# Designs tried in a protein design run: peptides against a protein of PDB entry 8PQO. Part 148

Target 1, 252 residues: chain A of PDB entry 8PQO
Amino acid sequence: VLLKEYRVILPVSVDEYQVGQLYSVAEASKNETGGGEGVEVLVNEPYEKDGEKGQYTHKIYHLQSKVPTFVRMLAPEGALNIHEKAWNAYPYCRTVITNEYMKEDFLIKIETWHKPDLGTQENVHKLEPEAWKHVEAVYIDIADRSQVLSKDYKAEEDPAKFKSIKTGRGPLGPNWKQELVNQKDCPYMCAYKLVTVKFKWWGLQNKVENFIHKQERRLFTNFHRQLFCWLDKWVDLTMDDIRRMEEETKRQ

## One batch from the design tools (peptide; made by RFdiffusion4, then SolubleMPNN)

Design b1_p22_2_s3 (from b1_p22_2, 9 letters changed)
Fold by OpenDDE base, seed 3:
Structure b1_p22_2_s3 (fold): chain B 252 residues (1-252), chain A 22 residues (1-22)
Amino acid sequence: as target 1 above (252 residues)
Amino acid sequence: MTIYTTQDYLDLGLLVVNLLLS
């Protein structure tokens, strides 16, 4: 088991982020060919538990059509079915990803708190001390180009070049986080993403767990660079606007 | 190969390939 807490600082408010996140997911999905195909929604209902109130979803991602033929032919039964259980109680979110073939030997859990701070809270997810001491805190700087793979880099998604017309935010220079503290007119938040990865196969555990974390970090970095650079596209949208957009994306 | 989850998105393409071939 490998745990890391990714802290993504953004020059947006927690309330703004809720809209921006949903927009960016929808927008990114539109850009993906065959987006939503192979996704089976088993459950989509409100939940309330232990003071946590939100929306629960259970989805199955059938990857048979998303992998090359040779992969599909070699895949064991259930290996290409990924289950996602998600509890969205923004500003708290939890996602649990499992696989039918791996069963208890595979787990990706992503628990996120969105806080109006600069990533300074320790153990925001309230882990036991023994567990917390094994968590590596990783700060993601969306303006740092060196954290972006060349194949992922797009100039239009570079926070160091983007200037928001609607809000005046950006571009984000090398010291943007320090300068942000002195800018009372610019809101800020941190997404504390605790990622738990379990791959319990002898000889492959460390390799796969580290690999998954590298991919998660890559995804978080790219996503939030997009989120910020798309600020002018979503900052004026309401949640109702987002819901309409999601419905349109679902039909693609 | 990218699957857009409830939280952000998850690219499972390379992961699936590596898992199946390892």
Scores: peptide ipSAE 0.028, ipTM 0.686, DockQ to the pose 0.250
Fold by OpenDDE base, seed 1:
Structure b1_p22_2_s3 (fold): chain B 252 residues (1-252), chain A 22 residues (1-22)
Amino acid sequence: as target 1 above (252 residues)
Amino acid sequence: MTIYTTQDYLDLGLLVVNLLLS
């Protein structure tokens, strides 16, 4: 098991981020070919548990149609079915990803707190001390080009070059986080994303767990760079606007 | 077809899909 807490600082408010995230997810998903194929939504309902209230979703990703025939023929029963259970109680979110074949031997859990700070809170997810001491805190700086793979880099998605017309935010210089503290008119937040990865297969555990974390970090970095650079596209939208957009997209 | 979500999370199953297909 490998735990890392990714802290993504953004010059947006917690309330703004809720809209921006949903918008950016939708836009990023458009770049995926056949992304919705094989996705089954089993549950989509409100939940209430231990004082936590939100929306619960259970999705199954059926990969049978996305792999070659020989892979499908060799794959054990359930190996090509991935389950995603998500609890959205914004500003808290939790996602659990499992596989029918691997069962308890495979887990990706992502727990996110969105806080109006600069990533200074320790153990925001309230882990036991023994567990917390094994968590590596990883700061993602969306303005740091060195954290972006060359193949992922796009100038139009570079926070160091982007300036929002609607809000005046950006571009983000090397010391943007320090300067942000003195800019009383600019909101800021941190997404504390605790990622738990378990891949219990002898000889491959560390390799796979580290690989998944590497991909998660890459995803978080690229996504939030996009989210910020798309600020003018979503900052004036409401949650109702987003819901309407989602309903319209479902019909496509 | 694309994957859309009404959730405020980034943890798309697409990542796992890409991992398995890579």
Scores: peptide ipSAE 0.033, ipTM 0.702, DockQ to the pose 0.139
Fold by OpenDDE base, seed 5:
Structure b1_p22_2_s3 (fold): chain B 252 residues (1-252), chain A 22 residues (1-22)
Amino acid sequence: as target 1 above (252 residues)
Amino acid sequence: MTIYTTQDYLDLGLLVVNLLLS
C-alpha cells in the first residue's frame, strides 16, 4: 500500500472550484480518446452518512473495447471491469476504484478536502499518526512547467502564459503562491488529495503502486492546469448552468 | 458518448483509466 497526499494550490476559491471542476471534467473528458464508451452508471443518488450529505455514484468502466485485442483475449474474466464508487459531499469527496478480478488485492482511493488555504494543513484527512507518518506530501505547482511531461504540454494550457480576461488572474510566475498572500482580492484554495494505492501482487506491488501514483500525479497536474487556463470559460457559470450542460451531454 | 453524472465532482475515473492505458 502506498499513500501520498497531493496538494494542489489554485488561485480560485473553494466555491469557484466547485463549478470549475465540473466544467473541466466535462471538457477534459471530451478531449480524451475513447470518450465514454463502455461506461455503465449503476447508481446515481443522494446519500447521507454520519452527517455527510452528498451525491453517490457507482459506475462500471468496461475496458474491453479500450485495450488491444491480445490483452482482451488474455485478460481473466472481470479483469477489464473497473468499478468506481464516488461520494461527492463537496468540499469533501471520496472515490474508490476497484476491479472485479483482483477484488481485495486492488484499490485506488482518492479522498479530497478542498480548503481555503495554501496547503499548510497537516493530516487534514485525520489519519492515525502511525498511518500519517507514512504519507508523502506532494505539492503540485500548476505553474511549474518542469512538472509537466513534454508530451502533455500545451501552450494554451500553461498557467505561466495564461491571463484571465474576466478575473485578471495570471499569468502565474515562479513566485505566484507567495504573491497570492499579498493579493487580498485574489482567492486561493488547496485541494488535499489523499491517494491510497493498493496492488497486492507479489513482485509487482511497488512497481504498480508507484506507476499508478505517477499517473495520478500526471492527471492532477494536467487537469488543474486546464482548470485554471479555462477560468474564463467557467467562472461566470452557475451550478445550474453546469447541471444543464450535463443533461445536454447525456442526451447526446 | 461521454456520460456525466450530476454533482459528481469526482467523475475522474474515465480520465484515470484513459491515462493508465495511454
Scores: peptide ipSAE 0.031, ipTM 0.708, DockQ to the pose 0.097
Fold by OpenDDE base, seed 4:
Structure b1_p22_2_s3 (fold): chain B 252 residues (1-252), chain A 22 residues (1-22)
Amino acid sequence: as target 1 above (252 residues)
Amino acid sequence: MTIYTTQDYLDLGLLVVNLLLS
């Protein structure tokens, strides 16, 4: 098991982020090849548990059409079905990813707190001290080009070049976080993403767990760079606007 | 085609899968 807490600081408010995230998820999904194909929504309902209230979703991602034919033909039953269970109680979110074939041997858990700070809180997810001491804190700087793979880099998604016309935010220079504290009119937040990865196959555990973390970090980096650079596209939208867009998309 | 559901916040599974297969 490998745990890392990714801290993503953004020059947006917690309330703004909720809209921006939903918008950016939709856009990012559309931009992905085969995005949404093979997705089965099993559950989408409100939940209330242990004082936590929100929306619960259970989705299955069927990967049969996304892997090479020889993999599909050799894959055991359930091996190409990924289950995603998500609890959205924004500003707290939890996502659990499992696989039908691997069962308890595979787990990706992502627990996120969105806080109006600069990523300075320790153990925001309230882990036991013994568990917390094994968590690596990883800061993602959306303005740091060196954190972006060359193949992922797009100039139009570079926070160091983007200037928001509607808000005046950006571009984000090397010291943007330090300068942010002196800008009374610019909100900020941090997404604390505790990622738990478990891959219990002898000889492959460390390799796969590290690989998955590498991909998660890549995902978080690219996604939040997009979120910020798309600020002018979503900052004036309301949650109702987003819901209406989602409904229109479902009807297509 | 992308399927959006009411009250979604992040389709991490799909995005992770795409990254893993890329």
Scores: peptide ipSAE 0.030, ipTM 0.700, DockQ to the pose 0.100

Design b1_p22_2_s4 (from b1_p22_2, 10 letters changed)
Fold by OpenDDE base, seed 2:
Structure b1_p22_2_s4 (fold): chain B 252 residues (1-252), chain A 22 residues (1-22)
Amino acid sequence: as target 1 above (252 residues)
Amino acid sequence: MTIYTTQDYLALGLLIVNLLLS
């Protein structure tokens, strides 16, 4: 088991982020090939548990049509079926990713708190002290180009170059986070993303768990760079606007 | 909706299959 808490600081408010996140997800979905083919929605319903109220979704990603024929033929049953269970109770979110073949031997859990701070809170997920000692805190700086793979880099998604016309935010210089403290008119938040990766195969546990964390970090970095650079596209949208966009995206 | 896309899960699926076939 390998736990890391990724802290992503953004020059947006917690309320703004809710819109931006949904917009960015929808935008990313539009860029996908296949138009949602292979995605089965098993559950999509409101939930209430232990004071947590939100939307629960259970999706299965059937990847058989997305892989080469020889891979599909060689893959064991269930190996290409990935289950995504998500509890969306913004500003708290939880996602659990499992695989039918791996069963209990594979788990990715992402728990996120969105807080109006600069990533200074410790143990926001309220882990037991002994468990918290094993969590590595990883700060993601969306303005730091060195954290981005060359193959992922896009100039139009570079926070160090982007200037929001609508809000005046950006570009984000090397010390942008420290400068935020003196910018009273600029909101900020941190997404605390506790990622738990379990891969219980002897000899491969550490390798796979570390690899998955690298992929998670890559995803978080690229996603939030996009979210910020798309600020002018979503900052004036309402939640109703987002819902309409989501429906339109599903129709494509 | 989560931030994960089909492409993300495809990469994960291929990783799993690769491990199983290795």
Scores: peptide ipSAE 0.569, ipTM 0.940, DockQ to the pose 0.753
Fold by OpenDDE base, seed 3:
Structure b1_p22_2_s4 (fold): chain B 252 residues (1-252), chain A 22 residues (1-22)
Amino acid sequence: as target 1 above (252 residues)
Amino acid sequence: MTIYTTQDYLALGLLIVNLLLS
């Protein structure tokens, strides 16, 4: 098991982020090849548990049409079905990813707290001390191009180049986080993403777990760069606007 | 009808498949 806590600092408020995240997810999804093909939504309902209330979703990603024929033919039953269970109780979110074939031997858990700070809280997810001492804190700087793979880089998604017309935020220079503290008119937040990866295969555990973390970090980095650079597209939207857009999309 | 995905797990799925088939 490998745990890392990714801390993504953004020059937006927690309330703004709720809108921006939903918008950016929708926008990013449109840019994906095949769209929502192969995604089965089993459950999409409100939940309430131990004072936590929000929206619960259970999706299955069927990868049969996404892999070569020979892979599909040789893959064990259930190997190409990825289950995603998500509890969205913003500002707290939890996602659990499992595979039918691997069963208990595979787990990706992503727990996120969105806090109005600069990523300074320790153990925001309230882990036991023995567990917390094994968690590596990883800061993601959305303005740092060196953290972006060349194949992922897009100039229009570069926070170091983007200037928001509506808010005046950006571009984000090398010391933007330090300068942010002195900018009274600019809100900020941190997404604390505790990622737990378990891949219980002898000889491959560390390799695969580290690989998955690298991919998650890549996803978080690219997504939040997009989220910020799309600020002018979503900052004036309300949650009601987002919900209306979602409903309109469902009708297509 | 478009179903929005929160993450792209294709790479992870392919990794699992490759490991299982190896």
Scores: peptide ipSAE 0.035, ipTM 0.696, DockQ to the pose 0.338
Fold by OpenDDE base, seed 5:
Structure b1_p22_2_s4 (fold): chain B 252 residues (1-252), chain A 22 residues (1-22)
Amino acid sequence: as target 1 above (252 residues)
Amino acid sequence: MTIYTTQDYLALGLLIVNLLLS
């Protein structure tokens, strides 16, 4: 088991982020080929547990049509079915990713707290001390180009080049995080994303777990670079606007 | 809705299959 807490600092408020995240998810999905083919929604319902209230979703990603024929033919039953269980109780979110074939031998859990700070809180997810001491805190700097793979880099999604016309935020220079403290009118937040990766195959645990963390970090970095650079597209939207957009997307 | 896309899970699925077939 390998745990890392990714801390993504953004020059947006917690309330703004809720809109921006939903918008960015929708926008990113438009760039995917095949649309929602292969995605089965098993559950989509409100939940309330231990004071946590939000929306629960259970989706199955059937990847058989997305892989080459020879892969589909050789893949064991269930190997290409990914289950995503998500508890969305913003500002808290939890996602659990499993695979039908691997069962309990494979788990990715992402627990996120969105806090109005600069990533300074320790153990925001309230782990036991013994567990917390094994968690690596990883700061993601959305303005740091060196954290972005060349194949992922897009100039229009570079926070170091982007300036929001509507808010005046950006571009983000090398010391943008330190400068936030002096910018009283600029909101900021941190997404504390605790990622737990479990892969129980002996001899491959560390390799696979580290690989998955690398992919998670890549995803978080790219997503939040987009979120910030799309600020002018979503900052004036309300949650009602987002809900309408989601409904319109479902009808297509 | 999560930030994960079909492409993300496709990469994960291919990883799993590659491990199983190796």
Scores: peptide ipSAE 0.568, ipTM 0.940, DockQ to the pose 0.750
Fold by OpenDDE base, seed 1:
Structure b1_p22_2_s4 (fold): chain B 252 residues (1-252), chain A 22 residues (1-22)
Amino acid sequence: as target 1 above (252 residues)
Amino acid sequence: MTIYTTQDYLALGLLIVNLLLS
């Protein structure tokens, strides 16, 4: 089991991020091959547990159409079905990813707190001390080009070049986080993403767990660069606007 | 159809495919 807490600082408010995240997810999904193909929504309902209230979703990602024929033919039963259970109680979110074949031997858990700070809180997810001491805190700087793979880089998604017309935010220079503290009119937040990865196969545990974390870090970096650079597209939208857009998309 | 999630990990499916092929 490998745990890392990714801290993504953004020059947006917690309330703004809720809109921006949903918009950016929808937009980014359009660019993915077969966006929505093979996705089955089993459950989408309100939940209440231990004082936590939110929306619960259970989705199955059927990957049979996403892999080569020989992989599909050799794959064990259930190996190409990924289950995603998500509890959305924004500003807290939890997602648990499992596989029918691997069962308890595979787990990806992503727990996110969105806080109006600069990523300075320790153990925001309230882990036991023994567990917390094994968590690596990883700061993602969306303005740092060196954290972006060349193949992922797009100039139109570079926070160091982007200037928001609607808000005046950006571009983000090398010391943008330090300067942000002195900009009383610019909101900021941190997404604390505790990622737990378990891959219990002899001889492959460390390799796969580290690989998954590497991909998650890459994904978080690229996504939040997009989210910020798309600020002018979503900053004036309301949650009602987002819900309407989602309903319209479902009808297509 | 667009994939909507509460987390920003849209490439999960691609990640799993990559794991299977690697």
Scores: peptide ipSAE 0.037, ipTM 0.715, DockQ to the pose 0.232; fails the geometry check

Design b1_p22_3_s1 (from b1_p22_3, 16 letters changed)
Fold by OpenDDE base, seed 5:
Structure b1_p22_3_s1 (fold): chain B 252 residues (1-252), chain A 22 residues (1-22)
Amino acid sequence: as target 1 above (252 residues)
Amino acid sequence: MNVLDPLGIAKLLANLILEYHF
C-alpha cells in the first residue's frame, strides 16, 4: 500500500472551485476522443451518512472496447471491469476504484478535502498517527512547468502565461503562492487529495503502486492547470448553469 | 507489452483513471 497526499494550491475560493471543477471536467471530457463508451452507471443518487450529504455514484467501466481483441479474448473474467464508487459531498469527496478480477488485491482510493488555506494543514484526512507517518505530502505547483510532461504541455493551459480578464488573476510567477498572502482580494484554496493505492501482486506491488501515483499526479497537475486557465470561462457561471450544461450534455 | 500481466492491467487502469476520473 502506498499513500500520498497531493496538495494542489489554487488562486480560487473553495466556492469558485466547485463550479470550476465541474466545468473543467465537462470541458476536458469533450476534448477526449474515447469518452463514454463502455461506461455503465449503476447508481446515481443523493446520500446522507453521518451528517455528510452529497451525491453517490457507482459506475462500471467496461474496458473490453478499449483494448485490442486479443487482449479481450485472453483477459481473465472480470479483469476488464472497473468499478468506481464516488461520494461527492463537496467540499469533501471520496472515490474508490476496484477491479472485479483483482478483488481485494487492488484498490485506488482518492479522498479530497478542499480547504481555504495554502496547504498547511497536516493530516486533514484524520488518519491514525501511525498511518499518517507513512504518507508522503506532495505539493503540486500549477505554475511550475517542470512538473508537466512535454507531451502534456499546452501554452494556452500554462498558468505562468495566463491572465484572467474577468478576475485579474495571473499570470502565476515563480513566487505566486508567497505573493497570494499579500493579495487580500485574491482568494486561495488547497485541494488535499489523499491517494491510497493498493496492488498486492507479489514482485510488482511497488512498481505498480508508484506507476499509478505517477499517473494520478500527472492527472491532477494537468487538470488544475486547465481549471485555472479556463477561469474566465467558468467564473461567472452558477451551479445552476453547471447543472443545465450537464443536462444538455446527457441529451446528446 | 503483455497487457494481461499485472503491470499491463495496472496501465489500463491508469489510462482509465486519466480519462474518466473526474
Scores: peptide ipSAE 0.030, ipTM 0.669, DockQ to the pose 0.069
Fold by OpenDDE base, seed 3:
Structure b1_p22_3_s1 (fold): chain B 252 residues (1-252), chain A 22 residues (1-22)
Amino acid sequence: as target 1 above (252 residues)
Amino acid sequence: MNVLDPLGIAKLLANLILEYHF
């Protein structure tokens, strides 16, 4: 089991981020060819538990169409079915990813708190001390080009070049986080993403767990760079606007 | 690379997460 807490600082408010996240997810999904194929939504309903109120989703990703025929024919039963259970109670979110074949030997859990701070809270997810001491805190700097793979880099998604016309935010220089604390008119937040990866397979546990974490970090980095650089596209939208856009997309 | 080996599965999962995580 490998745990890391990714801390993504952004020059947006927690309330702004809720809109920006939903917009950016929708926009990113449009850019993916063949997106949505093989995705089965089993459950999509509101939930309330222990004072947490939000939306619960259960999706199955059927990978049969995403792999060659020979792979599909040779794959063990359930190996090509990925389950995603998500509890979205913004500003808290939890996602649990499992595989039918791997069962208890595979888990990805992503728990996110969105806080109006600069990533300074320790153990925001309230882990037991014994568990917390094994968590690596990883700061993601969306302005740091060195954290972006060359194949993922786009100039129009570079926070170090982007200037928001609507808000005046950006570009984000090398010391933008330090400068942000002195900018009274610029809101900020941190997404605290606790990622738990379990891959219990002899000889491959550490390799696969580290690989998954590397991909998660890549995802978080790219996504939040996009989110910021798309600020002018979503900052004036309301949650009602987002809901309407989602409904319109479902009808297409 | 064999897609059915643990590393192949991890790569598929990573791609899936990158596409659909949010």
Scores: peptide ipSAE 0.030, ipTM 0.666, DockQ to the pose 0.069
Fold by OpenDDE base, seed 2:
Order: sequence, then C-alpha cells, then structure tokens
Structure b1_p22_3_s1 (fold): chain B 252 residues (1-252), chain A 22 residues (1-22)
Amino acid sequence: as target 1 above (252 residues)
Amino acid sequence: MNVLDPLGIAKLLANLILEYHF
C-alpha cells in the first residue's frame, strides 16, 4: 500500500473551484477520443450518510473494447471490468476504484478536501497517527513547467503564460503562491487529495503502486493547469448553468 | 511485455484513469 497526499494550490475560491472542476471535466471529456464508450453508469443518485449529503455514482468501465481481441479472449473473467464508486459531497469527495478480478488485492482510493488555504493543513483527512506518518505530502505547482511531461505540455494550458481577462489573475510566476498572500482580492484554495493505492501481486506491488501514483499526479497536474487556464470560460457560470450543460450533454 | 500480466492490467487501468477519472 502506498499513500500520498497531493496538495494542489489554485488562485480560485472553493466555491469557484466547484464550477471550474465540473466545467473542466466536461471539457476534457469532449476532447478525449471514444466518447465514453465502455462506461456503464449503474447508479447516479443523491445520498445522505452521517450528515454528509452529496451525489453517489457507481460506474463500470468495460475495457473489452480498449484491448486487442486476443487480450480480451485471454483475460480472466472480470479482469477488464473496473468499478468506480464516487461520493461527491463537495467540498469533500471520495472515489474508490476496484477490479472484479483482483478483488481486495487492488484498490485506488482518492479522498479530496477542498480548503480555503495554501496547503498548510496537516492530516486534513484525519488519519490515525500511525497511518499519517507513512503519507508523503506532494505539492503540485501548476505554474511549474518542470512538473509537466513534454508530451502533455500545451502553451494555451500554461498558467505561467495565461492571464484571465475576467478576473485579472495570472500569469503565475515562480513565486505566485507567496505573492498571493499579499493579494487581498485574489482568492485561493488547496485541493488535498489523499491517494491510497494497493496492488498486492507478489513482486509487482511497488512498481505498480508507484506507476499508478505517477499517473494520478500527471492527471492532477494537467487537469488543474487546464482548470486555471480555462478560468474565463467558467468563472461567470453558476452551478445551475453547469447542471443545465450536463443535462444538455446527456441528451446529445 | 504481456498485456495480461499484472503490470499490463495496471497500465490499462492507469490509462483509463487518465481518460475518465473525473
């Protein structure tokens, strides 16, 4: 098991981020090939548990169409089915990813708190001290080009070049986070993403767990760079606007 | 590299996460 807490600081408010996240997810999904082929939504409903209210989603990702025929034919039953259970109670979110074949030997859990701070809270997910001591805190700087793979880099998605016309935010220089403290009119937040990865196959645990973390970090980095650089596209939208857009997209 | 080995499955999963996670 490998745990890392990714801390993504953004020059947006917690409330703004909710809109920006939903917009950016929708926009990113449009740019991906395959249009959600192989995604089955089993459940998408409101939930309430222990005072937490949000949206619960259960999806199955069927990878059969994403692999060669011979792989599909040789794959064990359930090996190509990925379950994603998500509890979205913004500003708290939880996602649990499992595989039918690997059962308890595979887990990806992503727990996110969105806080109006600069990533300074320790153990925001309230882990036991024994567990927390094994968590690596990883800061993602959306302005740091060195954290972006060359193949993922786009100039139009570079926070160090982007300036929001609507808000005046950006470009983000090397010391943008420190300078932000002095900018009273610029909101900021941190997404604390605790990622737990378990891959219990002998001899491959560390390799696979580290690989998954590498991909998660890559995803978080690219996504939040996009979210910021698309600020002018979503900052004036309301949650009702987003909901309407989602409904319209589902009908197409 | 055998796509059906544990590492191959993990790579497929990682690609799926990158495509659909959010």
Scores: peptide ipSAE 0.030, ipTM 0.669, DockQ to the pose 0.068
Fold by OpenDDE base, seed 1:
Structure b1_p22_3_s1 (fold): chain B 252 residues (1-252), chain A 22 residues (1-22)
Amino acid sequence: as target 1 above (252 residues)
Amino acid sequence: MNVLDPLGIAKLLANLILEYHF
């Protein structure tokens, strides 16, 4: 098991981020060929547990159409079915990803707190001290081009070049996080993403767990760069606007 | 929903299955 806490600082409020995240997820999904194909929504309902209230979703990703025929023929039963269970109680969210074939030998858990700070809180997910000491804290800087793979880089999604017309935020210079503390009119938040990866297979555990973390870091970096650079597209939207967009996407 | 690309995760998992089981 490998745990890392990714801390993504953004020049947006916690309330703004709720809209921006949903918009950016929807937009990113539209840009992917075959978005929604092979996704089955089993459950989408409100939940209440231990004082936490939110929306629970259970999705299955059927990968049979996403792999070559020879892979599909050789794949064990259930190996190409990925389950995603999500508890969205914003500003807290938890996602658990499992596979039918690997069962308890595979887990990706992503627990996120959105806090109105600069990533300074330690153990925001309230792990036991013994567990917390094994968690690596990883800061993602959305303005740092060196954290972006050349193949992922787009100039229109570069926070160091983008300036929001609607809010005046950006471009983000090398010291933007330090300068943000002095900008009383600019909101800020940190997304604390505790990622737990388990891949229990002899000889491959460390390799696969590290690989998954590398991909998660890449996804978080690119996504939040997009979210910020799309600020003018979503900052004036309401949650009702987002719900309408989601309903339209489900019909396609 | 967490800040995740479900399709990206599915692709990652598919690649993991391909690399280590096939």
Scores: peptide ipSAE 0.031, ipTM 0.695, DockQ to the pose 0.590

